# Peptides against a protein of PDB entry 3J47, part 105

Target 1, 121 residues: chain A of PDB entry 3J47
Amino acid sequence: IRLTNQLKSLKGLQSKLKDVVEYLDKVINKELPINHTILGKLQDVFNLLPNLGTPDDDEIDVENHDRINISNNLQKALTVKTNDELMVIYISNLVRSIIAFDDLIENKIQNKKIQEQRVKD
Target 2, 26 residues: chain B of PDB entry 3J47
Amino acid sequence: NAQYHLLVKQGDGLLTKLQKYGAAVR

## One batch from the design tools (peptide; made by RFdiffusion4, then SolubleMPNN)

Design b2_p24_8_s1 (from b2_p24_8, 18 letters changed)
Fold by OpenDDE base, seed 3:
Structure b2_p24_8_s1 (fold): chain B 121 residues (1-121), chain C 26 residues (1-26), chain A 24 residues (1-24)
Amino acid sequence: as target 1 above (121 residues)
Amino acid sequence: as target 2 above (26 residues)
Amino acid sequence: DLEEMEKEIENMRKLLEEIEEKLK
């Protein structure tokens, strides 16, 4: 039962990583805003991943040590990959915020020019 | 890691320039 | 893939450069 739940959780993580990649592509293409709920769920998965990578030291037979090390290395590699994806999401948000701020500045400059013209007339 | 930190640093630098420009337009 | 993420990071870098040029 525990091993089946771990495999189901790993498959769920892999599916979410795929959904995040597809979401990132849509974010790059400016098609969709960032879903904070997806981001929060991904952060929750990350906070749980370190806890999934600590084998409770008390019941692992020596023959499983190599399989567990391979699983932990794969989990670590998946964690790094998903961290890089979150980083790309963060930068995309930063860039969007910068563009929106640039547009706000330009709008203020234009409004000031219009007011200066109205005072000269 | 290094490329990401560089990109974040560039974004922060640009944000700082935008803030200075916004303060000069006030 | 890691390569796809690197390409996305590079696209963000270009967009930041374009905004920096508009601020000059």
Scores: peptide ipSAE 0.296, ipTM 0.846, DockQ to the pose 0.032
Fold by OpenDDE base, seed 4:
Structure b2_p24_8_s1 (fold): chain B 121 residues (1-121), chain C 26 residues (1-26), chain A 24 residues (1-24)
Amino acid sequence: as target 1 above (121 residues)
Amino acid sequence: as target 2 above (26 residues)
Amino acid sequence: DLEEMEKEIENMRKLLEEIEEKLK
């Protein structure tokens, strides 16, 4: 029962991670705006990931050391992957901010040219 | 890790420039 | 890919440099 629930939770996390990647690809392709609610939930999941690397229980026999190391390595790999996804989101937001700023500057330059032309007429 | 920090620093530098120009265009 | 993200940031840096030259 406990192992089956852990496997189900891991499959649920994997499915959600796939949905995040697909969402990121749509964001990179400018097909969708960034959903701040999805980002906030991903950050919450990351912060709520139990620190599975604190062995604060001094009672797990030497025979389980390999299983604990495998679990910690998997958590570390998932943490790295989540950080990479958050980084792609951050970069995508920066790109959008720069494009919006370029458009603002171009609009200001055009408005200045129109005013200068009206003073010459 | 080091490449990530470099990428973040480049993004922050860019944001700082963006803010300075936004203030100069006002 | 990390290399692809670095390339995109460099493209953004170039775009800002072009904007700087238009503001001079």
Scores: peptide ipSAE 0.332, ipTM 0.866, DockQ to the pose 0.035
Fold by OpenDDE base, seed 1:
Structure b2_p24_8_s1 (fold): chain B 121 residues (1-121), chain C 26 residues (1-26), chain A 24 residues (1-24)
Amino acid sequence: as target 1 above (121 residues)
Amino acid sequence: as target 2 above (26 residues)
Amino acid sequence: DLEEMEKEIENMRKLLEEIEEKLK
């Protein structure tokens, strides 16, 4: 039962990561705004990952040491991958904020020029 | 790691410039 | 791509520099 749930969770996470990448590509292409709900769900998955690697203390068999190392390596690889996705989201937001600010500055410069012309007339 | 830190540092530099311009336009 | 994002950040840095020159 636990292995089937872990495999289902892993498949669900893999599908969700694919959906996030596809969403990020659309955000980079300016087709969609960032969805905070997707970000929150990724963070929740990360906060739950440490709890997926704690065996309940009731079977000390020496064969689990290699499985624990594989689980920790997979968790680390997933953590790196989501940090990379979060970074892409951060940069995309930064770029959008800069563009919006550039447009605001240009609008302010134009408005100032119009006011200076009206004071000279 | 090093490329990540460089990219974050560049982003923070841009954000700091953006904040300075925001203060000059207010 | 990480290199494409670095290039985009550099383009935004140049745009900010042009705006700084227009504000002087």
Scores: peptide ipSAE 0.331, ipTM 0.862, DockQ to the pose 0.035
Fold by OpenDDE base, seed 5:
Structure b2_p24_8_s1 (fold): chain B 121 residues (1-121), chain C 26 residues (1-26), chain A 24 residues (1-24)
Amino acid sequence: as target 1 above (121 residues)
Amino acid sequence: as target 2 above (26 residues)
Amino acid sequence: DLEEMEKEIENMRKLLEEIEEKLK
């Protein structure tokens, strides 16, 4: 039962990670706005990953030390990968905000020039 | 890690400039 | 990907600097 649940969770995580990568590619390509709800759910899943890798405290049999180290290394690698993905999202949002602000400033400069011409006429 | 912090610092610098301009344009 | 994003940020930084000059 436990191993089947771990495989199902890992397969679910792999599917979700694929959906995240596909979503990230669409965001990078400016095809979709960032869905904050998807981002929040991803963060929640990652905050729960530490708890999914901790065996309930009642059977630390010494034979699992290598498996625990592999699990911790995998979890650390997944956390790093997720932080990198979140960073790319953050940078993409910053870039989008800067472009939108550039357009607003240029529009305001043009409006100011039009007003200054109307005062000289 | 170091490249990450550099990118975040550059992004924060741009955001700070953006905020200053937004305040000057109001 | 990351290098392209860095280059895009630097392009945005230049655009903001040009806007700074037009506002002065």
Scores: peptide ipSAE 0.321, ipTM 0.861, DockQ to the pose 0.035; fails the geometry check

Design b2_p24_8_s2 (from b2_p24_8, 19 letters changed)
Fold by OpenDDE base, seed 1:
Structure b2_p24_8_s2 (fold): chain B 121 residues (1-121), chain C 26 residues (1-26), chain A 24 residues (1-24)
Amino acid sequence: as target 1 above (121 residues)
Amino acid sequence: as target 2 above (26 residues)
Amino acid sequence: ELEEMEKEIQNQLELLKEIEKQLE
């Protein structure tokens, strides 16, 4: 039962990661805004992953030590990959915010020039 | 890690500059 | 991909510096 749930969670995480990458590509292509709900659920999954790796202290089988190390290495690799995706999302938002503020500054400068012209007439 | 922190620090520096410009144009 | 994104960020940083210089 526990192994089947871990495999289902891993498949769910892999599918979610693929959806995040596809969403990120659409954000880079300026097709969609960032969904904070997807980001929050991804963070929650990562905060729960350390709790999936605590063995209940029942059964010292020496054969599980290599499987635990492989699982921990895979979990670490998945955590790094998701941190990288979150970084790309953060940077994409920052760049979009910069562009939007640059446009706002230009619009304000133009509006100020129009007002200064109207006061001289 | 170090490149990530450098990139985030550069982004925060840009955001701070942008906020100063937005305040100067108000 | 990450290096291309870093390059794009640097280009946006340079553009923002040029806008700064036009406001002085």
Scores: peptide ipSAE 0.282, ipTM 0.840, DockQ to the pose 0.034
Fold by OpenDDE base, seed 4:
Structure b2_p24_8_s2 (fold): chain B 121 residues (1-121), chain C 26 residues (1-26), chain A 24 residues (1-24)
Amino acid sequence: as target 1 above (121 residues)
Amino acid sequence: as target 2 above (26 residues)
Amino acid sequence: ELEEMEKEIQNQLELLKEIEKQLE
């Protein structure tokens, strides 16, 4: 039962990571705005990842220690990959905010120049 | 970790500047 | 890829600092 649940959770995470990468590519290409709901669901998955790796059962015989270490290393590697993906999303949001700010500054400079010309006429 | 925190701090600094400018544009 | 995005953000931050300096 535990291995089947871990494999199902891993497949679900892999599918979700693929959907987020595809979403990031659309955001980088300016095709779509960032979906805050997808970001919130990724944060929730990240906060639940530590709980998916804690066996609440005090009955793991000493012979399984190597298998548990391999599972924990895989979870740690997936956690790092998810953190890097969230970082790319955050960066992409910052870049869009910067561009929108630059456009706002340029529009204000143009409006000021138009007012200065109208005072000279 | 340290590079990530530096990048986040730079981004937050930029957002703060953006907010101050948006207030000075009114 | 991530390192290239970080470099592009640094370039945009530098451009914004120069624009801020022109508004003072």
Scores: peptide ipSAE 0.295, ipTM 0.852, DockQ to the pose 0.035
Fold by OpenDDE base, seed 3:
Structure b2_p24_8_s2 (fold): chain B 121 residues (1-121), chain C 26 residues (1-26), chain A 24 residues (1-24)
Amino acid sequence: as target 1 above (121 residues)
Amino acid sequence: as target 2 above (26 residues)
Amino acid sequence: ELEEMEKEIQNQLELLKEIEKQLE
């Protein structure tokens, strides 16, 4: 039962990772805003990953150690990849916020110039 | 890790400058 | 894929720095 749940969680993580990549492509193309719900679910998976990588040392036969080490290394590699994807999302949001702020500054400058012209007439 | 931390730091620096500019235009 | 996305983000940050410089 536990191994089947871990395999299901890993398949779920792989599917989520694919959805995040597809979402990142749409974010780069300016087609969609960030879905905070996807981000939150991904953070929850990250908080669970360290707990999934610590099998209690007390019940694992020596023949399973190599398979568990390979699984933990794969989980760690998937964790790094998903962290890098979250980082790309964060920076893309920062860039969008900066552009929106720049547009706001330019609009204020133009409004000030219009007011100064109206006071001189 | 290091390249990302640099990229985040550059973005934060730019945001800080834009905030200063927005305060000077007020 | 990830490395290409990181490169595109760097290009966007460079564009934003140039915009900032035009506002100074």
Scores: peptide ipSAE 0.318, ipTM 0.854, DockQ to the pose 0.033
Fold by OpenDDE base, seed 2:
Structure b2_p24_8_s2 (fold): chain B 121 residues (1-121), chain C 26 residues (1-26), chain A 24 residues (1-24)
Amino acid sequence: as target 1 above (121 residues)
Amino acid sequence: as target 2 above (26 residues)
Amino acid sequence: ELEEMEKEIQNQLELLKEIEKQLE
């Protein structure tokens, strides 16, 4: 039962990570706005990941040290990958905000030039 | 980690310049 | 994939710096 639940949770995480990568590609391609709800759920998964691999300290049977190390290494690798994905999302948002602000500045400059021309006529 | 922090700092620097420019154009 | 996205973002940041320099 416990192993089956871990495998199911891992498959669910893998599916979500795939959906996030596909979403990131669409974000980079400017096809979709960032869904803050997906980002929030990814952050929640990230914050829960450290807790999903801390065994409550009450049964260290010394014979499972290799399996615990593999689980912790996999969790650490998934944590790093999730950080890198969140990071690409953050930069993509920053770049979009900068482009939108640049367009706003150019529109203001054009509006000022038009107003200055109208005052000279 | 380090390359990312550099990229974030470059983005924040650009955003800060863009904000100053937007304030000067007002 | 991630490294390729990082390169594309760097190219966009460089383009934005050149636009900023033309507006100055």
Scores: peptide ipSAE 0.312, ipTM 0.851, DockQ to the pose 0.033

Design b2_p24_8_s3 (from b2_p24_8, 19 letters changed)
Fold by OpenDDE base, seed 2:
Structure b2_p24_8_s3 (fold): chain B 121 residues (1-121), chain C 26 residues (1-26), chain A 24 residues (1-24)
Amino acid sequence: as target 1 above (121 residues)
Amino acid sequence: as target 2 above (26 residues)
Amino acid sequence: DLDEMERKIKEQLELLREIEKLLE
């Protein structure tokens, strides 16, 4: 039950992230107007992402397009890293649940053996 | 991506086997 | 960090294989 709910939540998050990407692509392609409220919420989500250190503030007169590409690449790298971390957490929880279930099965087998022994005495 | 999906699928398969075993031992 | 996470994932996968073998 708990693992299935976590997996469902993770799939729901993945679907929502895909919808956000698809929305951003439509905004970039000028198919949809820029929604400032959605952008603000996205910006809040990005501000909650750990600032992977800016490479030192030394002088790059990089045209606005390259800054946007670097920012998008960093954001994409952060999104991939976050997905990988969530995957690791998911696997770790899966294994913990498997161990706990194995212990439960073993305890049940032992309890059954003890009950069978008590019926023979 | 493909390795991730394979790993998740294997984990779900194992979880399903474990659930069946726990139901059979019940 | 990434290598340590990969190591932990491998250890967990090995544990899963042992449990799968016990369930066969």
Scores: peptide ipSAE 0.279, ipTM 0.845, DockQ to the pose 0.043
Fold by OpenDDE base, seed 5:
Structure b2_p24_8_s3 (fold): chain B 121 residues (1-121), chain C 26 residues (1-26), chain A 24 residues (1-24)
Amino acid sequence: as target 1 above (121 residues)
Amino acid sequence: as target 2 above (26 residues)
Amino acid sequence: DLDEMERKIKEQLELLREIEKLLE
């Protein structure tokens, strides 16, 4: 039962990670706006992943210690990779917001200059 | 990690400058 | 994929530096 649940969780995570990568590619290509709700749920899943990989300390036979260390290292590496991907998204959003705001400011400055010329005429 | 935190901090700094400029042009 | 993402982020950061220079 425990191994089947771990395999199902890993397949679910792999599918979600693929969906995240596909979503990230669409966001990078500016094809879709970032859905903050999807991002938040992904972040929550990743914050829970470290806890899903800590087996309760009470029954791990010494023969599984190498597999557990490999699993924890893989999970840590996946968490770091996901944090880096979320980071890339965050910066891309900041950049987009900054560009949109700069264009808005420039448009306001131009409108103000046009109004000042109309008052001098 | 550290390089990214630096990039985030730079982006937040730029966003703050843009917000101040937008408030001054309003 | 990751290296191309990093390149696009660097290009966006350069654009941000140009915007920062226009705001000074």
Scores: peptide ipSAE 0.312, ipTM 0.854, DockQ to the pose 0.034; fails the geometry check
Fold by OpenDDE base, seed 4:
Structure b2_p24_8_s3 (fold): chain B 121 residues (1-121), chain C 26 residues (1-26), chain A 24 residues (1-24)
Amino acid sequence: as target 1 above (121 residues)
Amino acid sequence: as target 2 above (26 residues)
Amino acid sequence: DLDEMERKIKEQLELLREIEKLLE
């Protein structure tokens, strides 16, 4: 049961990570807006990842220790990779917010110039 | 790590400037 | 000063382009 759940979780994480990468690529390419729901689900996966590596205390078999270490190393590597992806998402959102704010400021500047011209006429 | 920290610092610098502009346009 | 704000916004857009290049 545990190996099947780990494999299912790993496949689910791998699929989600692929979806996030594809989504990030689309965001970088300005094809799609950032989906906060995908980000939230990615954060949830991150918070669940440490729990996937908790040995249930009931299997003290020495053969599990090497598999647990490999699983923990893979989990740690996945955690680092997903942190990097989350940062790319964060920066992409920041960039988008700055662009949107620039456009807003330019629009306000133009509106102010139009009002100043109307007062001089 | 160092490139990451540099990127974060640049992003924070941009955000801070953006906030200053938002306050000046208000 | 509106012109000073416009100049500083342009400086931010340049910094954004540098950040975008660092993300690629």
Scores: peptide ipSAE 0.324, ipTM 0.855, DockQ to the pose 0.066; fails the geometry check
Fold by OpenDDE base, seed 3:
Structure b2_p24_8_s3 (fold): chain B 121 residues (1-121), chain C 26 residues (1-26), chain A 24 residues (1-24)
Amino acid sequence: as target 1 above (121 residues)
Amino acid sequence: as target 2 above (26 residues)
Amino acid sequence: DLDEMERKIKEQLELLREIEKLLE
């Protein structure tokens, strides 16, 4: 349930991101007027995103190619961290399912023993 | 990656053993 | 002002395309 909801939320985010890209492309192509309110909200979203590749203003003079690589490295590190967290949740749910199934088997064995005793009396 | 696949395979192996045990107790 | 806003929109679009490529 929780993992399925996270996957659904991620797919929903991906779809919304695509809609924003399509909107911005239409604005750049002058097909739509610039909406300052939407642009301001987009700027707020970008400011709330962990700096996915602006090094703090103190590293002047890395060539544009190295900046793109640093961006991709931070983003890759965040993706790895998220994948590891999802893995821990998956394993935890698997272990819970195994325990619940073991308890079900034990309960069934006990019920069978009780039934066999009642037939011998 | 490899450790993840190993853990998933171990979990699936345990689940399969439990299923066999549940079928034998039935 | 208008040209600077267009530059910022382009920079934001590039960032969004990078994020989209990660979610793919």
Scores: peptide ipSAE 0.248, ipTM 0.742, DockQ to the pose 0.012

Design b2_p24_8_s4 (from b2_p24_8, 19 letters changed)
Fold by OpenDDE base, seed 1:
Structure b2_p24_8_s4 (fold): chain B 121 residues (1-121), chain C 26 residues (1-26), chain A 24 residues (1-24)
Amino acid sequence: as target 1 above (121 residues)
Amino acid sequence: as target 2 above (26 residues)
Amino acid sequence: MLEEMEEEIKNQLKLLEEIEKLLS
């Protein structure tokens, strides 16, 4: 039962990670805005991953040490992957903010030029 | 790593451009 | 590496905030 639930959770996580990657690709391509709700849900899933790999404290049979190490390595690998995805999201937001400010600055320059032209006429 | 550094470099380039425009608006 | 990236991120956020103040 517990292993089946872990496999189901892992499959669900894999599907969500795929959806996040697809979303990030659309964000990078400027097709969609960043959805902070998707990001928050992803962070929540990853914060719950440590709890998916902890065997319940009551029967530490020595044979599980290798499985615990594999789970910890998987958790670490997933944490690194998550950090990379979060970083891509952050950079994408930063780039969008920069573009929006560039457009705002250009608009202000144009407005200033129009005002200067009106004062000369 | 390399793709990230490229994205950071692109962001820095845009930021530098933005700073130049901000200075031109003043 | 991660710490350097976090610092660069913070620097970029600060620069954006300064630009926002200049544009207001």
Scores: peptide ipSAE 0.262, ipTM 0.844, DockQ to the pose 0.088; fails the geometry check
Fold by OpenDDE base, seed 5:
Structure b2_p24_8_s4 (fold): chain B 121 residues (1-121), chain C 26 residues (1-26), chain A 24 residues (1-24)
Amino acid sequence: as target 1 above (121 residues)
Amino acid sequence: as target 2 above (26 residues)
Amino acid sequence: MLEEMEEEIKNQLKLLEEIEKLLS
């Protein structure tokens, strides 16, 4: 039982790390609004974390249960923190992109006005 | 969570409007 | 920064796969 639960926890962590890598790749490639994939996959991980705690009725030594709970809570806290940091970076990049596009549009409008004036003179 | 989702939704909405405006100025 | 984080996560994934292989 204990080894099977550790293996399941490891597979859950592996899946989550793959999800974070896929997310980082998409951020680097500027492909996705971060929000749907991260939040959905984070929810999937949070839904899988309680399934690590199906108590099969065997006497889990209290000391090992506390270590597993601390590890799961720490992984949860680290995941939330990492997601919040990635979210801040995303918002910052999105805002920078909006500003850069706004400036580009304004420059195009000004150039068009200058060309229209030169054709009237 | 809810405030963040709202902020990102607003940002995506602004980006979409900006893309439409950029296409109209071409 | 983001690329460095991705590389670190890939390294952790590889370590987890090695641990899983040792536990199987």
Scores: peptide ipSAE 0.221, ipTM 0.749, DockQ to the pose 0.018
Fold by OpenDDE base, seed 3:
Structure b2_p24_8_s4 (fold): chain B 121 residues (1-121), chain C 26 residues (1-26), chain A 24 residues (1-24)
Amino acid sequence: as target 1 above (121 residues)
Amino acid sequence: as target 2 above (26 residues)
Amino acid sequence: MLEEMEEEIKNQLKLLEEIEKLLS
């Protein structure tokens, strides 16, 4: 029963990962627009992935060690690149907030000038 | 890291200047 | 970047398939 449920859960995860690959292929091929929310969730999934590269020190065949090193290097590279993307998004949002605040200040100045003119007339 | 912190600091500095300007226009 | 993410997902899929073979 427990093993059968684990196998079903694993098959369900495999199906979802295939759907993600198909989605990414469509985005890469420009068939679909880039959805930043989906990309952010995918990044969260990658950050929640157990370090597939700390198997405890017992008897990993040389072929598994190379695959583990490649996975760890890729995960590190993805983490660094994710941080750079989050930085760009943060700065873009900060700049948008600054522009919106500047527009609000200008609107307030204009409204004050209009009120002062109406009191003089 | 260092370039990120510098850029965040520059953005925060600009936001602070804008807040001071908004307070002067009140 | 998207290509690197896709390659990592493909690597995970292969690992899952190997685990499924061991559990069958």
Scores: peptide ipSAE 0.238, ipTM 0.705, DockQ to the pose 0.014
Fold by OpenDDE base, seed 4:
Structure b2_p24_8_s4 (fold): chain B 121 residues (1-121), chain C 26 residues (1-26), chain A 24 residues (1-24)
Amino acid sequence: as target 1 above (121 residues)
Amino acid sequence: as target 2 above (26 residues)
Amino acid sequence: MLEEMEEEIKNQLKLLEEIEKLLS
């Protein structure tokens, strides 16, 4: 029962990853625009990948250790890259928020000056 | 990492200034 | 960038297929 459920979960993951590849191929081919929601979900998947690679402390043969190290290095590289992209998006949103708030402040200052002039007239 | 922390610190500094200006305009 | 992500997902798919073969 437990093993069968794990195999079913793995097959479900494999199917979802295939769907992602097909989507990315369409985006690369410029058939579809980049969807930020899909990209965010992919990022969430990549952030969960570190938790998939906890080998139980069982003596995994050297070949599996090299594959795990490659997967971990690649996962780290992807995590770094994803973090850099998220950082650029975050900074861009922060800058936009700062600009919008600066404009709001200036608009409030101007409105106060206009009100003060109207009270003096 | 270091560049990230620098950018975050710069962003926080700008946000703090902006908050002070917002409070002064209220 | 997107191409590199795709290549990585393809590599993960291959790994999952290998795991599935080991579990079968």
Scores: peptide ipSAE 0.246, ipTM 0.716, DockQ to the pose 0.015; fails the geometry check

